Peptides against a protein of PDB entry 2YKT. Designs and how they scored, part 188

Target 1, 231 residues: chain A of PDB entry 2YKT
Amino acid sequence: SRSEEMHRLTENVYKTIMEQFNPSLRNFIAMGKNYEKALAGVTYAAKGYFDALVKMGELASESQGSKELGDVLFQMAEVHRQIQNQLEEMLKSFHNELLTQLEQKVELDSRYLSAALKKYQTEQRSKGDALDKCQAELKKLRKKSQGSKNPQKYSDKELQYIDAISNKQGELENYVSDGYKTALTEERRRFCFLVEKQCAVAKNSAAYHSKGKELLAQKLPLWQQACADPS

## One batch from the design tools (peptide; made by RFdiffusion4, then SolubleMPNN)

Design b2_p23_8_s3 (from b2_p23_8, 10 letters changed)
Fold by OpenDDE base, seed 3:
Structure b2_p23_8_s3 (fold): chain B 231 residues (1-231), chain A 23 residues (1-23)
Amino acid sequence: as target 1 above (231 residues)
Amino acid sequence: MMEELEKLEKEIEELKKKYGEPK
C-alpha cells in the first residue's frame, strides 16, 4: 500500500542518517584532524627553513659587497612569517568553527535519531494496529451477518466500521506522510549545517590566500631586481 | 505504550535543546 511504502521510505531515511551519514561524518572529522595536524607540522617545518634563510641574510649583511641583499633576505623571511601567522589563524577557525562543532553534534545525534525513530515507529504501529483491529471486527461482523436470518440487523454497525476504517486509514497516511517530511528535513538540516560550516572555513581560507598573494605581489618585483641593481 | 511515548517525547525535547532545532 501507499502508506506501507511511505513508512518504509521514512525508516530508510533515518537508517541512512544513522548508518551512513553519521559514520561518514565521524570519518570526515577524523580526516580533518589529521589534515590540521599535518598543516601544523608544515608550519613548524617552514619556521626552521626561514630561520635558516634569516641566517643567510645575516651573512649577507656582514659582507661588503652584498649588504643590500641581506635586507632582501630578511624581507622574504618576514613576509613568510606573516603568511604563516595567517595560516595559523585559519587553522584555529578550522578547528573551532568546523571540527569541534561537528564533533559535538555527531556525538549527540545517535541518541536523538534513535529516540525520534522509536517515537515514529511506536505511533505508526499504534495507528496501524487500531486500523487492523477495526478491519478484523468488520470481517467478523460480515461473517455473522452472512450466517444470520436477519442481515439487516447488522447494517448500521457495518457502516460504522467502514467509516472508522476510512478515518483511521486517512489518519495513518497523513501521519506517515508527515513523518517522511520530518525525516527528510532532519537529513537536510545535517547537510546544511555541514555546508554552512564549510563556507565559514572557505572564507577564512580565502583570507589566508588573499593576504599571501598581496604580500608577495607587493615585494616580489623588488626582490627580483635586487641582483640587477647593485649598490 | 503511552508511557513509553511520553518518555520518548521528553527525551527528544531535551536533546533538541542541546542539538538545536531544525531550521
Scores: peptide ipSAE 0.047, ipTM 0.728, DockQ to the pose 0.127
Fold by OpenDDE base, seed 1:
Formats: C-alpha cells, sequence, structure tokens
Structure b2_p23_8_s3 (fold): chain B 231 residues (1-231), chain A 23 residues (1-23)
C-alpha cells in the first residue's frame, strides 16, 4: 500500500543517516584532523626553511657588497611570517568551528536518531494495529450478519466500523507522510549544517590566500629589482 | 506502548537540548 511504501521510505531515511551519513561524517572529521596535522607539519617545516633564509640574510648584511640583499632576505622571511599567521588563524577556525562542532554533534546524533526512529515506529505500529483491528472487527461483523436472520440489526454497527476505518486510515496516511517529511528534514538539516560550516572554512581560507597574494604582490617587484640596483 | 512512547519523547527532548538543531 501507499502507506506501507512511505513507511519503508521513512525508515530508510533514518537508517541512511545512521548507517551511512554519520559514519561518513566521522570519517570526514578524521580526515580533517589528519589534514590539520599535515598543515601543522608544513608550518613547522616552513619555519625551519625561513629561519635558514634569515641566516643567509645575516650573512649578506655582514658582507661588504651585499648588505641591501640582507634586508631583502629579511623581508622575505617577514612576509612569510605574516602569511603563516593567517594560516594559523585559519587552522584554529578549522579546528574549533568545523571539526570540534561536527564531532560533538555526531557523537550525540546516534542516540537521537535511534530514539526518533523508535518513536516513529511505535506510533506508526500503534495506528496500523488499530486500523487492522477495526478491519478485522468489520469482517467478523459481516460474517455474523450473513449468518443472521436479521442482518439489519448489524447495519448501524457496520457503518460505525466503516467510518472508523476511514478515519484511522486517513490518520495513518497523514502520520506516515508527516514522518517522511520530518525524516527528510532531519537529513537536510545535517547536510545544511555541514555546508554552512564548510562555508566558514572557505571564507577563512580565502582570507589566508588573499593576504598572501596581497603581501607577495606588493613586495615581489622590489625583491626582483634588488640585484639590479646595488647600493 | 504509550508509556514507552512517552519515555522516547522525553529522551528525544533531552537529546535535542544537547544536540541542538542543525542549521
Amino acid sequence: as target 1 above (231 residues)
Amino acid sequence: MMEELEKLEKEIEELKKKYGEPK
């Protein structure tokens, strides 16, 4: 029946969230943590590289003919420091606003969804059983009426069962329909939350890239001319 | 069955407070 099909669809939505979405989200969080760790590793390695560059700048500053190039090398290291500060800010946001919040939600979501599904199943079954009972009673009444010498005696009761069946069927259909909409909304909200949090990450990432581009665009021409313009 | 439903509803409400609505 339409109601049974919609019921199966509703259950499948909840099961998909619990068995597919949430495990995938946990994996996403784990991959995010790995990504963060790798970026932290890059940051550390970059520090060593630019510290070594500063050392080269110190040597240039101590030279007789390359002093101005020492300042250039120091500027290169300083620009890197500023870019790195933006990266660190992005990473903090990535951790605190995306990973931590997703982790907290996914931890609680299993119990929530289990309870929500059980509630839906319980109410759906209750309404279904009530409908089945009325249908069975009507069938029993009709059999009794067919065997009776006075079938008209049962006519009013038959009408009452017919009305009850109609009402209970409508209620069941509406409940299952609403349940399906609710389940889809639950799924959509989770995806929307992920999208919104990822948008925040994207904005922070854009700020990092923009700052880096700006700083390098400002200084690069100066650095490129440094060897052509000895002091 | 009704008692079970009420228990589930309470649990859902408590979990909603902790979980928050995804937005």
Scores: peptide ipSAE 0.051, ipTM 0.736, DockQ to the pose 0.076
Fold by OpenDDE base, seed 4:
Structure b2_p23_8_s3 (fold): chain B 231 residues (1-231), chain A 23 residues (1-23)
Amino acid sequence: as target 1 above (231 residues)
Amino acid sequence: MMEELEKLEKEIEELKKKYGEPK
């Protein structure tokens, strides 16, 4: 039946979220944490490298013939510092706005979805059983009426059961339909949340890349000319 | 089970308010 098919679809949506989406999301979070850790490692290593570059700049500044190159080396290190600050802001966003929030949600979601599915199943079964019972009672009544010398005495009760069956069937269909819509909405909401959080991270990443490009584009011509210019 | 669901629904809703994207 249509209601049975829709019931199966509803259960499958919940199962897909629980068995496919949530495990995949946990893996996504884990991979994100690994990526964050690697970038933090890069940040630390880069600091050491550019601190060493500053030391080279200090030596140039102490020379009589290469003082201006000292300033260039300092500028190179400073531009890197500014770029690194943007990267750190991106990483903070990545951690706080994406990973932490997803982790907290997915932790509660398993139990929530289990309970939601159980609630749906219980209520669906209850409504189905009530419908079946009413149908069975109507069938019994019709058998009694056929064997009676006065079938008309059962006419009103038969009409009542027919109406009750129609109402219960409609209620069941509506419940299952609403259940399916709810399940799809739950699934979509989770994907939308992921997309929205990724968009926020992407904006911060774009800011990082833009700032780096701007700073380097501004300074690189100056640095490239530095060795050609006398002091 | 119903009480648990209600509790969990409340918790999820609170998380949505706290960690969801602004409207």
Scores: peptide ipSAE 0.038, ipTM 0.711, DockQ to the pose 0.034
Fold by OpenDDE base, seed 5:
Structure b2_p23_8_s3 (fold): chain B 231 residues (1-231), chain A 23 residues (1-23)
Amino acid sequence: as target 1 above (231 residues)
Amino acid sequence: MMEELEKLEKEIEELKKKYGEPK
């Protein structure tokens, strides 16, 4: 029946969220944590490299003929420091605004969806059983009427059951239809939340890349000219 | 069945407060 098909579709939406979306989201969070860890590792390794560059700058500053190049090397290291600071800010936002929030929601969602599905199933079954009961009673009444010497005795009661069946059928169809819309809304809400959080990450990432580009664009011409301008 | 439904409704409402309402 149409109501049975819609019921199956509704259950499948809840099952898809619980069995496909949420596990995939957990994996996404895990991959995000790995990515964060790797970027933190890059920051640490880069610090060692540019600290060594500072040492080269110190040696240049102590030289007789290369003192001005010491300042250039120090500036290169300082620009790197500023870029890394921006990366650290991006990583903090990535952790706090995406990973933590997704982790909190996915943890709570299993219990929520289980309860929501059980509620829907319970009410759907209750309405279905009530409909089946009325249909069974009408069938019994019709059998009695066919075997009776006075079928007219049951006419009013038959009409009452027909009306009850019609009303209960409509109620069941409406309930299942609303249930399906609700389930689809629950699914969409979860995807929308993911998209919104990823947009925040994209904005922070853009800020990181922009800051790096601006700093390097400002200083690079100066650094390129340094060897051409002997002291 | 009705008692079970009431329990489920209470649980859902409590979880909604923590999870957040649909936008």
Scores: peptide ipSAE 0.044, ipTM 0.724, DockQ to the pose 0.127

Design b2_p23_8_s4 (from b2_p23_8, 10 letters changed)
Fold by OpenDDE base, seed 3:
Structure b2_p23_8_s4 (fold): chain B 231 residues (1-231), chain A 23 residues (1-23)
Amino acid sequence: as target 1 above (231 residues)
Amino acid sequence: LMDELEALEKEIEELKKEFGEPR
């Protein structure tokens, strides 16, 4: 029946969230943590590299013929420090605003979805059973009427059961339809939440990239000229 | 059946409060 098909579709939406979306989201969080760790590793490695660059700048400053290049090397290291600070801010936001919040939600969501699905199934079954009972009683009544010397005695009750069956069928169809819409809304809400959190990450990432671009664009022409003008 | 539905409804409402209402 149409109601049975729509019921199956509703259950499949909940199953898809529970069995596909939530496990995939857990994996996404794990991959995010790995990415964060790798970026922290880049930060550490970069610090070592630019600390070594500062030492080269110190040597240039101590030289008789390359003193001005010492200042250039120090500026390069300082710009890197500023870019690194922006990266650290982005990583803090990535951790606190995305990963932590997703982790909290995915853990609670399993319980929520299980309860929501069980509620839907219980109510759907209850309405279905009530319909089946009315159909069974109508069938019994019709059998009694066919065997009776006075079939008209059962006519009013037969009409009442027909009306009750029609009403219960309509209620079941509406309930299953609303259940399907609710399930689709729950699915959409989860994707929307992910998109919104990724938008926040994208904004923070854009700020990091913009700051780096601005700092380097400002200084790079000066650094490129430093070797062309020997003092 | 009614008791089970009421229990499930309470659980859902409690969990919704923890998740925040869908905006």
Scores: peptide ipSAE 0.049, ipTM 0.759, DockQ to the pose 0.076
Fold by OpenDDE base, seed 4:
Structure b2_p23_8_s4 (fold): chain B 231 residues (1-231), chain A 23 residues (1-23)
Amino acid sequence: as target 1 above (231 residues)
Amino acid sequence: LMDELEALEKEIEELKKEFGEPR
């Protein structure tokens, strides 16, 4: 029946979230943590490299003929520091606004979805059983009426059962339909949350890239001319 | 049945407070 098909679809949505989406989201979080760790590693290694560059700038500043190149080397290191600060802000956002929040939600979601599915199943079954009972009672009543000398005695009760069956059928169909819409909404909300959090990270990443580009574009021409300038 | 449904509803509402809505 239409109701039975819609019921199966509803259960399948919940199962898909529980068995496919949530495990995949856990994996996504794990991959995100690995990516964060790698970027943190790059950050640390870069610090060592540019600290060593500063040391080269100090040596240039101590020279008689290369003092201005010392300033250039310091500027290079300073621009890196500023770019690094933007990267750190992006990483903080990546951790706090994406990974942590997703981890918190996915941990709680299994219990929530299990309870939601169980509630739906319980109510759906209850409504179905009530309908089946009314149908069975109508069938019994009709059998009694066929064997009776006065079938008219049962006419009012028959009409009552027919009306009850119609109402219960409509109620079941509406409940299952609403259940399906609810399940789809639950799925969509989870994807929307992921998209929104990823958008926040993307904005911060864009800011990092923009700032780095601006700083380098401003300074690079100056640095490129430094060796051509007289001492 | 009603008791079971009430218990499930309570659990769902408690979990919703912890889980929160995306928006």
Scores: peptide ipSAE 0.051, ipTM 0.765, DockQ to the pose 0.051
Fold by OpenDDE base, seed 1:
Structure b2_p23_8_s4 (fold): chain B 231 residues (1-231), chain A 23 residues (1-23)
Amino acid sequence: as target 1 above (231 residues)
Amino acid sequence: LMDELEALEKEIEELKKEFGEPR
């Protein structure tokens, strides 16, 4: 029946969230933590590289003919430090605004969805069983009426069962329909939450990249001229 | 059956109150 098909669809939505979406989201969080760790590693390695660059700048500053190039090398290292600070801010946002919040939501969601699905199933079954019972009673009544010498005795009761069946059928169909809409809304909400949190990360990432571009664009012409214009 | 439904409803509301909806 239409109600049975829609019931199966509703259950499948909840199952897809619990068995596919949530496990995939946990994996996404794990991969995010790995990515964060790798970026922290890059930060540390870069610090060593630019500390070594500062040492080269010190040597230039001690030279007789390359003293001004020491300042250039120091500026290069300083720009790196400023870019690194922006990266750290981005990573902080990545951790706090995405990973932590997703982790919190995915852990509570298993209990929520289990309860929600079970509630839906229990109520759907209750309505279905009540309908089936009325249908069975009507069938029994009709059988008795056909075998009776006075079938008119059962006419009013037959009408009552017909009305009850019609009402219960309508209630079941509406309940399952609303259940399906609710399930689809729950699924969409979870994807929307992910998208919104990823947008926040993207905004912070854009700020990191823009700051880096700005700092380098400001200084790079000066650095490029340093060897051509000795002072 | 009704008791079970009431228990499930209570659990859902408690989870919403304590942790918020997953969105």
Scores: peptide ipSAE 0.065, ipTM 0.771, DockQ to the pose 0.102
Fold by OpenDDE base, seed 5:
Parts: sequence; structure tokens; C-alpha cells
Structure b2_p23_8_s4 (fold): chain B 231 residues (1-231), chain A 23 residues (1-23)
Amino acid sequence: as target 1 above (231 residues)
Amino acid sequence: LMDELEALEKEIEELKKEFGEPR
């Protein structure tokens, strides 16, 4: 029946969230933590490299013929420091605004969805059982009427059961339909939350890349000319 | 059955109150 099909669809939405979406989201969070760790590692390794570059700049500044190149090397290290500060800000946002919030939501979601699905199933079954009971009573009444010398005695009750069945069928269909819409809304909300949080990450990442591009674009022509202009 | 529904509704509301809706 239409109601049975829609009931199966509703249950499948909840099952898809619990069995596919939530495990995939947990994996996404885990991969995000790994990515964060790797970026922190890159930041640390880069610091060592540019600290060594500063040392080369110090040596140039102490030389007689390469003093101006010392300033260039210091500027290169300073631009790197500013880029790294922007990266650290982005990583902090990535952790606090994406990973932590997703982790909190996915942790409580299993219990919530289980309760929501169970509530829906219980109410759906109750309405279905009430409908089945009315259908069974109508069938019994019709059997009694066929065996009776006065079938007209049961006519009013037959109409009452027909009306009750029609009403209960409509109520069941509406309930299952609303349940399906609710389930789809729950699924969509979870994807929307992920998209919104990822948009925030993308904005912060764009700011990081823009700052780096601007700083390097400003200084690179100066640095490229430094060796052509002897002291 | 009605008692079960009431219990489930209460559980859902408690989860919303304590942890917020996972939305």
C-alpha cells in the first residue's frame, strides 16, 4: 500500500542517517583532526627552516659586501611569520568552529535519532493496529448480516465502520507522510550544518591565502632586484 | 502503548534540553 511504502521510506531515511551519514561524519572529523595535526607539523617544520634563514640574514648583515641582502632575508622571514600567524588563526577556527561542534553533534545524534525513530514506529503501529481492528470488525459484521433474517438491523453499524476505516486510513496516511517529511528535514538539516561550517572554514582559508598572496606579491619584486643592485 | 509514547516523548525533550537538537 501507499502508506506501507511511505513507512518503509521514512524508516530508511532514519537508518541512512544512523548507519551511513553519522559514521561518515565521524570519519570526516577524524580526517579533519589528522589534517590539523599535519598542518601543525608543517608550521613547526617551517619555523625551523625560516629561523635558519634568519641566521643566514644575520651573517649577510655582518658582511661588508652583502649587508643589504641581510635585510632582504629578514624581510622574507618576517613575511613568513605573518603568513604563519594567519595560518594559526585559520587552524584555531577550523578546530573550534568545525571539528568540536561536529563532534558534539554526532555524539548525541545516535540517541536522539533512535528515540525519534522509535516514537515514529510506535505511533505508526498504533494507528495501523487501530485501522486493522476496525477492518476486522467490519468483516465480522458483514458475516453476521449475511446470516441474519434481518440484514437491515446491521446497516447503520456497517456505515459507521466504513466511515471509521476511511478516517483512520486518512489519519495513518497523513501521519506517515508527515513522518517522511520530518525525516527528510532532519537529514537535510545535518547536511546544511556541515555545509555552513565548511563555508566558515573556506572563508578563513581564503583569508589566509589572500594575506599570503598579498604580502609575497608586494615584496617579491624588491627581493628579485636585490642581487642586481650591488652595495 | 500510550505510556511508551509518553516515555519516548519525554526522552526526546530531555535530550533537546540537555544537549540541544543535533541540528
Scores: peptide ipSAE 0.048, ipTM 0.761, DockQ to the pose 0.075; fails the geometry check

## One batch from the design tools (peptide; made by RFdiffusion4, then SolubleMPNN)

Design b2_p24_3_s1 (from b2_p24_3, 10 letters changed)
Fold by OpenDDE base, seed 3:
Structure b2_p24_3_s1 (fold): chain B 231 residues (1-231), chain A 24 residues (1-24)
Amino acid sequence: as target 1 above (231 residues)
Amino acid sequence: DIEEFLKEIEKKLEEVEEIRKEDE
């Protein structure tokens, strides 16, 4: 029936969220943590590299013929430090605004969706059972009427059951329809939440890249001229 | 191409909406 098909679709939406979306989201969070760890590793390795660059700058500053290049090397290391600070801010946001929040949502969602699905199923079954009962009673009444010497005696009651069946059928269809809309809304909400959080991370990432580009663009011409005229 | 991908997603969303309306 129409209501049965819609019921199946509704249950399938909940099952898809619980069995496909949430596990995939957990995996996404895990991959995010791996990505964060790798970026932290890059940060640490970069620190060692630019600390060594500072050491080279110190040696230049102590030389007789390359003293001015020491300042250039120090500036290069300083710009890196500023870029690194921006990266750390981005990583903090990545962790706190995306990973942590998604993890919290997934944890709460398992319990919520299970309860929501059970509630829907219980009410759907209740309405279905009530409908079936009325249909069964009407069938019994009709059999009784056929065997009666006065069938007209049951005509009013038959009409009452017909009306009840019609009303209950309508209620069931409306309930299942609303249930389907609700389920789809729940699914969309979860995807939207993911998209919105990822957008926030993207904005922070853009800020990191922009700051790095600006700092390097500002200093690079100066550094490129450093070896042209030794003094 | 991201634009092509987004268009595909939009099309799929429209299809889902039509199915939903037909089932109501």
Scores: peptide ipSAE 0.006, ipTM 0.360, DockQ to the pose 0.081; fails the geometry check
Fold by OpenDDE base, seed 2:
Structure b2_p24_3_s1 (fold): chain B 231 residues (1-231), chain A 24 residues (1-24)
Amino acid sequence: as target 1 above (231 residues)
Amino acid sequence: DIEEFLKEIEKKLEEVEEIRKEDE
């Protein structure tokens, strides 16, 4: 029946969220944590590299013929520091605005969805059972009427059961329909949440890239000319 | 290749948009 089909669809939405979406989201979070760790590692390694560059700048500054190149090397290291600071800010956002929040949501969601599905199933079954009962009673009444010498005695009661069945059928269909809409809304909400959080991360990532581009674009021409200029 | 990668993304986005239209 239409109601049964829609009921199955509703259950499938909840099951898809619980069995496909949420596990995939957990994996996404795990991969994100790995990515964060790797980027943090890059930052640490870069610090060592540019600290060593600063040392080279110090040596240049102490020289008689390369003193101005010391400033260039210091600037290179400083620009890197600023870029790395921006990266760290991006990583904080990545952690706090995406990973942590998603982790909190997915942790709570399993219990919530299980309860929501159970509630829906219980109520759907209750309405279905009530309908079945009325149908069964009507069938019994009709059998009794057919065996009776006075079938007119049961006519009013038959009409009452017919009306009750119609009403209960409509109620069941409406309930299942609403349930399906609710389930789809729940699914969409979860995807939207992911998209919104990813957008926030993307904005911060853009800021990191823009800052780096800006700083390097500003200084690179100066650095490129440093060796060509007389001391 | 970055250009190829971008084209793949564009294709995927178009596919997603078509799916969205079908669901309406």
Scores: peptide ipSAE 0.000, ipTM 0.329, DockQ to the pose 0.100
Fold by OpenDDE base, seed 4:
Structure b2_p24_3_s1 (fold): chain B 231 residues (1-231), chain A 24 residues (1-24)
Amino acid sequence: as target 1 above (231 residues)
Amino acid sequence: DIEEFLKEIEKKLEEVEEIRKEDE
């Protein structure tokens, strides 16, 4: 029936969220944490590299003929430090505004969806059972009436069951229809939230990249000319 | 807003739980 098909569709939406979306989101969070850790590792490794560069700058500063190159090397390391600071800010935002929030959300959402689905199923079944009962009673009544010498005795009761069936059918259809709309809305909301959060991450990432590009573009011409200048 | 969303979820959970208790 139409109501049965709609019911199936509704359940499938909830099941898709619970069995596909939420587990995938948990995996997404896990992969995000791994990504964050890797970037932190890059940060640490980069620090070692540029600290070593500073050491080379110190040696240049101590030399008689390469003092000015020491300043260049220090500037290179300083620009890196500034770029790294931007990365750290981005990572903090990535952790606090995306990963942590998604983790909290998915945990609460799993419980919510389970309860919501169960509630829907219980109410749907209740309405369905009530309808089936009325239909069965009407059928029994009609059989009884057919075998009776006085069928008119059952006419009022038959009308009552017919009306009840009609009303219950309508209520069931409306309930299932509303349930389906609600389920679809819940699904869309979750995807939209993910998109919005990822947009925020993208903006923060863009800021990091822009700052790095700006700093390097400003200094690189100076550094490139350093060796051409007389000592 | 994530905080608003979480509050909504919590509220809905409470509502569902209350209904469940009434049915017991």
Scores: peptide ipSAE 0.016, ipTM 0.461, DockQ to the pose 0.033
Fold by OpenDDE base, seed 1:
Structure b2_p24_3_s1 (fold): chain B 231 residues (1-231), chain A 24 residues (1-24)
Amino acid sequence: as target 1 above (231 residues)
Amino acid sequence: DIEEFLKEIEKKLEEVEEIRKEDE
């Protein structure tokens, strides 16, 4: 029946969230933490590299004929320091605005979804059982009427059961339909939340890349001419 | 039909979110 199919669909949505989405989200968070750690490692390694570059700049500054190149090397290191600062800001956002919030949500979600599904199932079953009961009673009544010498005795009661069945059927269908919409809304909300948080990270990442591009674009021409224009 | 249904879902997102917050 329509209601039975809709019921199965509803349960499947909740099960998909609980058994597929949430575990996948936990894995996503774990992979995010690994990514964060790796990027932090990059930042650390970069610091060592550019500190060494600064040392080369110091040597140039101490030379008699390469002083201006020392300034260039210092500028190179400084620009990359600024770029790394932007990366750190991005990582902070990545951690605080995405990973932490997702982790908090996913850990609490299992209990919520379980309760929501149980509530839906309980009410759905209750309505279904009530409908089945009325149908069974109508069937019994009809059997009695067929075997009776006075069938008219049962006519009013038969009509009452028919009306009750109709009403309960409609109520069940509406409830299951609403349940399905609710389940889909729950699923969509979770994906939307993920998308929105990822968008925030993307914006910060874009800012990092933009700043780096701007700084390098500004200075690179100057650095490129440094060897050709001693002064 | 699908578009209307999706719109209904979108309208309920805020309501559902508030319910979730209360249950957390």
Scores: peptide ipSAE 0.016, ipTM 0.474, DockQ to the pose 0.050

